Peptides against a protein of PDB entry 6B4J. Designs and how they scored, part 93

Target 1, 315 residues: chain A of PDB entry 6B4J
Amino acid sequence: DITMQWYQQLQDASMQCVLTFEGLTNSKDSQAKKIKMDLQKAATIPVSQISTIAGSKLKEIFDKIHSLLSGKPVQSGGRSVSVTLNPQGLDFVQYKLAEKFVKQGEEEVASHHEAAFPIAVVASGIWELHPRVGDLILAHLHKKCPYSVPFYPTFKEGMALEDYQRMLGYQVKDSKVEQQDNFLKRMSGMIRLYAAIIQLRWPYGNRQEIHPHGLNHGWRWLAQILNMEPLSDVTATLLFDFLEVCGNALMKQYQVQFWKMLILIKEDYFPRIEAITSSGQMGSFIRLKQFLEKCLQHKDIPVPKGFLTSSFWRS

## One batch from the design tools (peptide; made by RFdiffusion4, then SolubleMPNN)

Design b1_p17_7_s4 (from b1_p17_7, 5 letters changed)
Fold by OpenDDE base, seed 2:
Structure b1_p17_7_s4 (fold): chain B 315 residues (1-315), chain A 17 residues (1-17)
Amino acid sequence: as target 1 above (315 residues)
Amino acid sequence: DLEELQEKIEERYKKLE
């Protein structure tokens, strides 16, 4: 399975990255600990500052992240911080930065769907300049949300139930599994972020370059989902999230092929979702139904709310 | 991989017509 091979390669690369900077993370030296903390803050704080307020502020954040990744000193917490302070500094920062982008999907986008776009455009721009960060974003995303690959983790013989639940993307703390609504909320945030990344380009970059992880991956994702058996509640939720965020972009890119796929979803795949939907899960099902019907009726997919406009970049 | 998946989608679509 090519998809699973790709998944495993990204996970292996991520694990190798962790091993590479283990010296920095496990150091008992006071100076190394200080450097680690400074680098962690320098990598993560700018991402947390991403907002929908002004394009100029977003550019400042982007420039700061790019400068850090380029080995230039940046100001963080009143200190000058550089990845050159430790031989493992760059690997550590790339890993933590990628992790933070995914966390913003899991937390910020989950709570505020419109936040997907400013986060995604920064992530896309950084990915274009720093491919390793992009691979690590995918690795983190795939691990937290296997549905972003997509694949459905299977229970293996001898596996603990809690470990299986974690593989499915659930948080398990103190032997308590996360509630379904919270789980779906987090998964939705990550899928929405991914759907935004694959369609957005940093406007101040070289637009002649190919998107490092573009809409073709969105098409692949949809195709793969449609070739899989639906999961109760999960499939209806995430399919809606994905189409709401990137459906307009896919429509523009693939035109007639997109509409053929949408019809296939409505006529062939949707009944399969219905067959596994319980009365208590009708909310996500109905939402997807209404979305598909509206899009097919109007022969249009709306631009998602929060999509960055020219006015945003002029602020 | 993408082309193969596209072909599968198109094949299914033709069956719906």
Scores: peptide ipSAE 0.077, ipTM 0.763, DockQ to the pose 0.772
Fold by OpenDDE base, seed 1:
Structure b1_p17_7_s4 (fold): chain B 315 residues (1-315), chain A 17 residues (1-17)
Amino acid sequence: as target 1 above (315 residues)
Amino acid sequence: DLEELQEKIEERYKKLE
């Protein structure tokens, strides 16, 4: 399976990255620990500062992240920080930055869906300039949300139940599995972030270049989902999240083909979702149903709430 | 997978063009 090979390649690359900076992370030296913490803060704090408030602020954040990744010193916590402070600094920063983007999907976007867009446009812009960061974003995303690949992890013989639950994306703490609603909320956030990334370009970059991970991957994602058996509650939830965020963009790009796909979802795939939906899971099912029916009736998919407008970039 | 899906779309919904 080509998709699974791609997944594994990204995971291997991520693992290799971790091994590369292991010296920095495992160092007992006080100076090395300080450098590590400074680099971690420099990589992650700007991402946490991303907001929907002003385009100018977003540009400042982008420039700071790009400067850091370019080996330039940046101010963080009142200190000058550079990846050149340690030979493994760049790899570490790239990894932690990518991890933080995904974490913002998991946490911020999960709670505030509109936050997907400013985070995604920065991530996309950084990905364009720093492809390794993009690969690491995918690796982190895929690990936390296998449905973003998409694939559904299978239970293997001899596997502990908790490990299987973690593979599915659940958090397990003290032998307690995360509640389904919290799980779906986190997965939704990550899918929404992904759906935003694949459609957005940093406006101050070279727009003549092809998007490093564009809408063609969105089309692929839909195709893969439709070729899979639906998973109870999960498929209905995430399919809705995906279409709500990037459906308009997909419609604009694929035109008639997109509508054919949407009809296929409604007529062929939706009954399969219904067949596995319990009475307690009707919420996600109904939401998807209403969305599909509305879109087909109006022959339009609305621009998602929080989509960045020209006025945002002038602020 | 994409090709198969496209074929299915084309076969079923050719009239939508």
Scores: peptide ipSAE 0.057, ipTM 0.740, DockQ to the pose 0.250
Fold by OpenDDE base, seed 4:
Structure b1_p17_7_s4 (fold): chain B 315 residues (1-315), chain A 17 residues (1-17)
Amino acid sequence: as target 1 above (315 residues)
Amino acid sequence: DLEELQEKIEERYKKLE
């Protein structure tokens, strides 16, 4: 399976990255520890500062992240920080930055859906300039949300139940599995972030270049989902999240083909989702149903709330 | 035709990978 090979390749690359900077992370030297913490803060704080407030602020954040990844010194916590302070600094920063982007999907976007767009446009722009960060974003995303690949992890003989639950994307702490509503909320945030990344380009970059992970991956994702058996509650939730965020962009890109796909979802795939939906899960199903019916009736998919406009970039 | 559409979607998926 080509999809699974791609998944595994990204996971392997991520694991190799961790091994590469293990010296920095495991060092007992006080100076190395200080450098590690400074680099971690320099990589993650700018991402946490991303907001929907002003395009100018977003540009400053982007420039800071790009400068850091380019080996230039940046100010963080009142100190000058550079990846050149340690031979493993760049690998560490790339990994932590990618991890933080996915975490913002998992946390910030999960709670505030409109936050997907400013985070995604920065991630996309950084990915364009630093492909390794993009690969690591995918690796982190796929590990936390296998439905973003998409694939459904299978239980293997001899596997611990907790490990299987983690593979499915659940958090397990102190032998307690995460509640379904919290799980779906986190998955939704990550899918929404992904759906935003694949459609957005950093406006100050070279737009003549092909998007490093563009809308073709959105089409692929939908195609793969439709070729898979639906999962209870999960499929209805994430399909809605994906279409709400990138449906308008897909409509514009694929036009008639997109509408044919949407009809296929409504007429063929919906009954399959309904068949596995319990009475307690009907909310997610109804939400998806209403969205699709509205879109098909109006022959339009609305621009998602929070989409960045020209006015945003002038602020 | 839903079957034809499904085949087209599958074909496109394979081409994108």
Scores: peptide ipSAE 0.041, ipTM 0.674, DockQ to the pose 0.084
Fold by OpenDDE base, seed 5:
Structure b1_p17_7_s4 (fold): chain B 315 residues (1-315), chain A 17 residues (1-17)
Amino acid sequence: as target 1 above (315 residues)
Amino acid sequence: DLEELQEKIEERYKKLE
């Protein structure tokens, strides 16, 4: 399976990255510990500062992240910090930065869907300049949300139930599995972030270049989902999330082919979702239904709420 | 024809891999 090979390659690359900076992370030396913490803060704090408030502030954040990844010193926590402070500094920062982007999907976007766009445009721009960060974003995303690949993890003989639950993306703490609503909320945030990344380009970069992970991956994702049996509640939820965020962009890019896909979803795939939907899961089902019906009726998919406009970049 | 549409979608998918 090509999709699973891709998944595994990204996971292997991520694991290899972790191994490369183990010297930094496992060091008992006080200076190394300090450097690690400074680098971690320098990588993650700017991402946490991303907001929908002003384009100028977003540019400042982008420039800071790019400077850090370029080996330039940046100010963080009142200190000058550089990846050159340690031989494993760059690998560590790339990994932690990518991890933080995905965490913002899991946390911030999950709670505030409109936050997907400013986070995504920064992530896309950084990915364009630093491809390794992009690969690590995918690796983190795929591990936390296998539905972003997409694939549905299977229970294997001898596997602990908790391990299987974690593979499915559930958080398990003290032998307690996460509630379904919280799980879906986190998965939704990550899918929405991904759907935003694949359609956005950093406006101050070279837009003539091909998107490093563009809308073609959105088309692939939909095609792969349609070739899979639906999963109860999950498929209806995430399919809606994905289409709400990137459906307009896909419509513009693929035009008639997109509408053919949407019809296929409504007429063929949706009944399969219905067949596995319980009465307690009707919320996500109905939401997807209404979305599909409205889009097909109006022959349009609305621009998602929070989409960045020219006015945002002038602020 | 939904089958024809599915085939076209799958073909597109394969080309994107």
Scores: peptide ipSAE 0.044, ipTM 0.677, DockQ to the pose 0.084

Design b1_p17_8_s1 (from b1_p17_8, 6 letters changed)
Fold by OpenDDE base, seed 5:
Structure b1_p17_8_s1 (fold): chain B 315 residues (1-315), chain A 17 residues (1-17)
Amino acid sequence: as target 1 above (315 residues)
Amino acid sequence: FEKEVEEEVKKWEERLK
């Protein structure tokens, strides 16, 4: 399976990255610990500051992240911080930055769907300049949300139930599995972030280059989902999330082919979702139904709420 | 199904011209 090979390749690259900076991570030296913490803060704080407030602020955040990744000193926590402070500093920062982007999908976007766009445009722009960060974003995303690949993890003989639940993307703390609603909320946030990344380009970059992970990957994702048996509640939820965020962009890019796919979803795939939907899961099902019906009726997919306009960039 | 989809798509294309 080509998709699973790609998944594994990204996970292997991520694991190799972790091994590369293990010396920094496991150091007992006080100075190394300080450097690690400074680098971690420098990588993650700017991402947490991303907001929908002003384009100028977003540019400042982008420039700071890019400067850090470029080996330039940046101010963080009142100190000058550089990846050059440790030989493993760059690898560590790239990993932690990518992790933080995905975490913002999991947390911030999950709670505020509109936050997907400012986070995604920064992530896309950084990915364009720093491809390794992009690969690590995918690795983190795929690990936390296998449905972003997409694949459905299978239970293997001898596997602990908790490990299987974690593979499915559930959080398990103190032998308590996450509630379904919270799980779906987090998965939704990550899918929405991904759907935003694949359609957005940083406006101050070289737009003549091909998007490093563009809408063609969105098309692939949809095609792969449609080739899979639906998963109860999950498929209806995430398919809606994906289409709500990037459906307009896919419509513009693929036009007639997109509408053929949407009709296929409504007429062939949707009944399969219905067949596995319990009475207690009708919420996600109904939302997807209404969305598909509205889009087909109007022959349009609305621009998602929070989409960045020219006025945002002048702010 | 494919023929029906193609027909519906053609109807859409004609309405967009």
Scores: peptide ipSAE 0.029, ipTM 0.622, DockQ to the pose 0.061
Fold by OpenDDE base, seed 3:
Structure b1_p17_8_s1 (fold): chain B 315 residues (1-315), chain A 17 residues (1-17)
Amino acid sequence: as target 1 above (315 residues)
Amino acid sequence: FEKEVEEEVKKWEERLK
């Protein structure tokens, strides 16, 4: 399976990255610990500062992240920080930055769907300049949300139940599995972030280049989802999240093919989703149904709320 | 990988047709 091979390759690359900077992370030296902490803050704080407030502020954040990744000193926590402070600093920062982007999907976007767009446009722009960060974003995303690949993890003989639950993307703390609503909320945030990344380009970059992970991956994702048996509650939830965020972009890109896909979802895939949807899960199903019916009726996919306009970039 | 993805998408598109 090509998709699973890709998944595994990204996970392997991520693991190799961790091994590469293990010396920095495991160091008992006080100076190394300080450097690690400074680098971690420098990588993560700018991402947490991303907001929908002003395009100018977003540019400043982008420039700071890019400068850090480029080996330039940046101000963080009142200190000058550079990846050159340690030979493993760049790998560490790339990993932590990528992790933080995915965490913002998991946390911020999960709670505030509109936050997907400013986070995604920065992530996309950084990915364009730093492909390693992009691969690590995917690795983190895929590990936390296998549905972003997409695949549904299967229980293997001899596997611990908790490990299987974690593979499915559930948080397991003290042998307690995360509640389904919280799980879906986090998965939704990550899928929404991903759906935003694949459609957005940093406006101040070289737009002549092909998007490093563009809408073709969105089309692939949809194709793969539709070729899979639906998973109870998960498929309806994430399919809605994905289409709400990138459906307009997909419509513009794929036109008639996009509408054929929507018709296929409505006519062929909905009955399959419905068949596995319990009465307690009808909310996600109904939401998807209403969205698709509205879109088909109006022959339009609305621009998602929070989509960055030209006025945002002039602010 | 991109080529393989494109091929899979094409196969799917053909199936929709």
Scores: peptide ipSAE 0.024, ipTM 0.674, DockQ to the pose 0.204
Fold by OpenDDE base, seed 1:
Structure b1_p17_8_s1 (fold): chain B 315 residues (1-315), chain A 17 residues (1-17)
Amino acid sequence: as target 1 above (315 residues)
Amino acid sequence: FEKEVEEEVKKWEERLK
């Protein structure tokens, strides 16, 4: 399976990255620990500062991240920090930055769906200039949310139930599995972030270049989801999240083909979702149903709430 | 319509080879 090969290649690259900076992360030296912490803060704090407030502030954050990745010194925590402080500094920063973007999907976007867009446009712009960060974003995303690939992890002989639950994306702490609502909330945030990344371009870059991971990957994702058996509650939830965020962009890009896909979802895929939906899980199903019916009735998919307009970039 | 979806998946798979 080519999709699984791609998944594994990204995971292998991520693992190799971790091995590359292991010297920095495992060092007992006080100075190395300080450098590690400074680099981690320099990589992650700017991402946490991303907001929907002003385009000018978003540009400042982008410039800071780009400067750091370019080997330039940046101010962080009142100190000058550079990836040149350690030979593994760049690899470490790229990894931690990518991890933080995905974490913002998991946490911030999960709670505030509109936050997907400013986070995604920065991530997309950084990915364009630093492809390795993009690959690491995918690796982190795929590991936390296999549905973003998409694939459903399989239980293997001899596997612990908790490990299988973790592979499915659940958090397991002290032998307690995460509640389904919290799980779906986190998965939703990550899917929404992904759906935003694939459609957004940094407006101050060379927009003549091809998007490094554009809407064609969104189209592929939809096609693959529809070719899979639905998973109870998960498929209805994430399909809605994906379409709400990038459905308008996909409609504009693929036009008639997109509408054929939407009809296929309603007429062919919906009965399959319904067949596996229990009475207690009808919420996600009904939400998807209402969304599809509305879109088909109006022959339009609305621009998602929080989509960045020209007025945002002038602020 | 399923055929068109399948064709799109195949095209994508070919791009990854």
Scores: peptide ipSAE 0.034, ipTM 0.670, DockQ to the pose 0.072
Fold by OpenDDE base, seed 4:
Structure b1_p17_8_s1 (fold): chain B 315 residues (1-315), chain A 17 residues (1-17)
Amino acid sequence: as target 1 above (315 residues)
Amino acid sequence: FEKEVEEEVKKWEERLK
């Protein structure tokens, strides 16, 4: 399976990256520990500062992240920080930056859906300039949300139940599995972030170049989801999240082909989702139903709330 | 529009098999 090969290649690259900076992470030296902490803060704090407030502020954050990845010194916590402070500094920063972008999907976007767009446009722009960060974003995303690939992890003989639950994307702490609502909320945030990344380009980059992971991957994702048996509650939730965020962009790009797919979802795939939906899971199903019916009736998919306009970039 | 959509849905279904 080509999709599973791609998944595994990204996971292998991520694991290799971790091994590369193991010397920095495992060092007992006080200076190395200080450098590690400074680099971690320099990589992650700018991402946490991303907001919907002003385009100028977003540009400052982007420039800071790009400068750090380019080996230039940046100010972080009142100190000058550079990836050149340690031979493993760049690999470590790329990994932690990618991890933080996915974490913002998992936490910030999960709670505030509109936050997907400013985070995604920075991630897309950084990915364009630093492809390795993009691969690591995918690796982190796929590991936390296998439905973003998409695939459904299978239980293997001899596997611990907790490990299987983690493979499915659940958090397991102290032998307690995460509640379904919290799980779906985190998965929703990550899917929404992904759906935003694939449609957005950094406006100050070379827009003549092809998007490093563009809308064609959104089309691929939908095609693969529709080729899979629906998973209870998960499929209805994430399909809605994806279409709400990138449905308008897909409609504009693929036009008639998009509407054909939407009809296929409503007529063929929806009954399959309904067949596996319990009475306690009707909320996600009804939400998807109402969205699809409204879009088909109006022959339009609305621009998602929080989409960045020209006025945002002038602020 | 609906007929054009149905024809491509059929092509889609064939690709999904």
Scores: peptide ipSAE 0.028, ipTM 0.657, DockQ to the pose 0.116; fails the geometry check

Design b1_p17_8_s2 (from b1_p17_8, 6 letters changed)
Fold by OpenDDE base, seed 1:
Structure b1_p17_8_s2 (fold): chain B 315 residues (1-315), chain A 17 residues (1-17)
Amino acid sequence: as target 1 above (315 residues)
Amino acid sequence: FDEEVEEQVKKWEERLK
């Protein structure tokens, strides 16, 4: 399976990255610990500062992240910080930056869906200039949300139930599994972030270049989902999230083919979702139903709320 | 990988036709 091979390759690359900076992370030296913390803050704080307020602020954040990844010193926490402070500094920063982007999907986008767009446009722009960061974003995303691949993790003989739950994307703390609503909220945030990344380009880059992970991956994702058996509550939730965020872009790109897919979803796939939906899970099901019906009736998918306009970039 | 993805997409597009 090509999809599973890709998944595994990204996970292997991520694991290899962790091994490359293990010396920095495991160091007991006080100076090394200080460098590690400074680098971690320099990588992650700018991402946490991303907001929907002003395009000029996004540019400042982007420039800071790019400068850091380019080996230039940046100001962080009142100190000058550079990846050159340690031989493993660049690998560590790339990993932590990618991790933070995915975490913003998991936390910020999960709570504020409109936050997907400013985060995604920065992530896309950084990915264009730093492909390794993009691969690490995918690796982190896929590990936390296997539905972003998409695949459904299988229970293996001898596996602990808690480990299987973690593979499915659940948080398990003190032998207590996360509530389904919180799980779905986090998965939704990550899928929405992904759906935003694949359609957005950094406006100050070379737009003539091919998107490093563009809408063709969105089309692939949809096609793969439709070839899988639906999961109770999960499929209806994430399919809606994905289509709400990138459905307009996919419609514009694939036109008639997109509408054929949407009809297939409504006529063939939706009944399969219905068949596995319990009375307690009708919320996500009804939401997807209403969305599909509205889009087909109007022959349009609305631009998602929070989509970045030209006025945003002039602010 | 990109070529393989494109091939897979084409296969699915053909199925949707």
Scores: peptide ipSAE 0.024, ipTM 0.681, DockQ to the pose 0.189
Fold by OpenDDE base, seed 5:
Structure b1_p17_8_s2 (fold): chain B 315 residues (1-315), chain A 17 residues (1-17)
Amino acid sequence: as target 1 above (315 residues)
Amino acid sequence: FDEEVEEQVKKWEERLK
């Protein structure tokens, strides 16, 4: 399976990255610990500062992240910080930065769907300049949300139930699995972030280059989902999330082909979702239904709420 | 992988025609 091979390659690359900076992370030296903490803050704080407030602020954040990744000193916590402070500094920063982008999908976007766009445009722009960060974003995303690949993890013989639950993307703390609503909320945030990344380009970059992970991957994702049996509640939820965020962009890009796909979803795939939907899961099902019906009726997919406009970039 | 993705997309698009 090509999809599973890709998944595994990204996971292996991520694991190799972790091994590369293990010397920095496991060091008992006080100076190394200080450097680690400074680099971690420098990598993650700018991402947490991303907001929908002003394009100028977003540019400052982008420039800071790019400067850090380029080996330039940046101010963080009142100190000058550079990846050159340690031979493993760049690998560590790339990993932690990518992890933080995905975490913002899991936390911030999950709670505020409009936050997907400013986070995604920065992530896309950084990915364009730093491909390794992009690969690590995918690796983190795929590990936390296998539905972003997409694939459905299978229970293996002898596997602990908790490990299987974690593979499915559930958080398990103190032998308690998270509630379904919280799980779906986190998965939704990550899918929405992904759907935003694949359609957005950093406006101050070289737009002549091909998007490093563009809408073709969105089309692939849909194709793969439609070739899989639906999962109860999960498929209806995430398919809606994906289409709400990137459906307009896909419509513009693929035109008639997009509408054929949408009809296929409504007429063929949707009944399969219905067949596995329990009475307690009707919310996600109905939401998807209404979205599909509205889009088909109007022959349009609305621009998602929070989409960045020219006015945002002038602010 | 990008080439493989494009090929898969094309195959899927052909099925939708």
Scores: peptide ipSAE 0.024, ipTM 0.672, DockQ to the pose 0.186
Fold by OpenDDE base, seed 2:
Structure b1_p17_8_s2 (fold): chain B 315 residues (1-315), chain A 17 residues (1-17)
Amino acid sequence: as target 1 above (315 residues)
Amino acid sequence: FDEEVEEQVKKWEERLK
């Protein structure tokens, strides 16, 4: 399976990255520990500062992240910080930055869906300039949300139940599994972030180049989902999240093919979702139903709420 | 990836016929 090979390659690259900077992370040296903490803050704080408030602030954040990744000194916590302070500094920063982008999907976008767009446009722009950060974003995303690949992890013989739950994307703490609503909320945030990344380009970059992970990957994702058996509640939730965020962009790009797919979802795939939907899970099902019916009736997919406008970039 | 997408599109087109 080509999809599973791609998944495994990204996970292997991520694991290799961790091994590469192990000297920095495991150092007992006081200076190395200080550098590690400074680099971690420099990589993660700018991402947490991303907001929907002003395009000018977003540009400043982008420039700071790009400067850090380019080996330039940046101000963080009142200190000058550079990846050149340690031979493993760049690999560490790339990994932590990618991890933080995915965490913003998991946390911020999960709570505020509109936050997907400013985070995604920065992530896309950084990915264009730093492909390794993009691969690490995918690796982190796929590990936390296997449905972003997509695949459904299977229980293996001899596996602990808690490990299987973690593979499915659940948080397990003190032998307590995460509540389904919280799980779906986090998965939704990550899928929405991904759906935003694949359609957005940094407006101050070289737009003549092909998107490093564009809408073709969105089309692939939909195709793969439709070829899989639906999961109870999960498929209806994430399919809606994906289509709400990137459906308009897919419609514009694929036109008639997009509408054929949407009809296929409604006529063939939706009954399969219905067949596995319990009475307690009707909320996600009904939401998807209403969305599909509205889109087909109006022959339009609305621009998602929070989509970045020209007025945002002039602020 | 593009070849995979094209293959999936063809499968859908065959189902819609």
Scores: peptide ipSAE 0.026, ipTM 0.675, DockQ to the pose 0.507
Fold by OpenDDE base, seed 4:
Structure b1_p17_8_s2 (fold): chain B 315 residues (1-315), chain A 17 residues (1-17)
Amino acid sequence: as target 1 above (315 residues)
Amino acid sequence: FDEEVEEQVKKWEERLK
């Protein structure tokens, strides 16, 4: 399976990255610990500052992240910080930056869906210039949300139940699994972020180049989901999230082919989702149904709320 | 990998017909 090979390759690359900067992570030296903390802050704070307020501020954040990844000194916490302060500094920063982007999907986008777009456009632009950061974004995303690949993890003989729950994307703390609503909220945020990344290009980059992980991956994702049996509550939730965020972009790119897929979802895939939907899970199913019916009736998929316009970039 | 993705998409599209 090509998809599973890709998944495993990204996970292996992520694990190798962690091993590469283990010396920095495990160091008991006071200077190394200080450098680690400064680099971690320099990588993560700019991402947390991403907002929907102004394009100019977003450009400043992008330039700061790019400068850091390029080995240039940046100001962080009143200090000059550079990845050159430690031989493992670049690998560590790339890993922590990628982790933070996915975490913003998991937390910020999960609570504020419109935040997907400014986060995604920065992530896309950084990915274009720093492909290793993009691979690490995918690795973190796939690990936290296997439905972004997509695949459904299977229980293996001898596996602990808690480990299986974690593979499914659940948080398990003190032998307590998270509630289903919290799980779906986090998964929704990550899928929405992914759906935004694949359609957005940084406007100040070389837009003539091919998107490093573009809408073709969105088409791939839909095709794979439709070739899988639906999962109770999860499929209806995440399919809605994905289509709400990138459906308009897919419609513009694939035109008639996209509409054929949408009809297939409504006519053939919906009955399969309905068959596995309990009365307590009908909310996610109804939401997806209403969205698709509205889109088919109007022959249009609306531009998602929070989509970045030319006016945003002039602010 | 992009070519492999496109090939896989084509296979899935064929299965969806």
Scores: peptide ipSAE 0.024, ipTM 0.680, DockQ to the pose 0.250

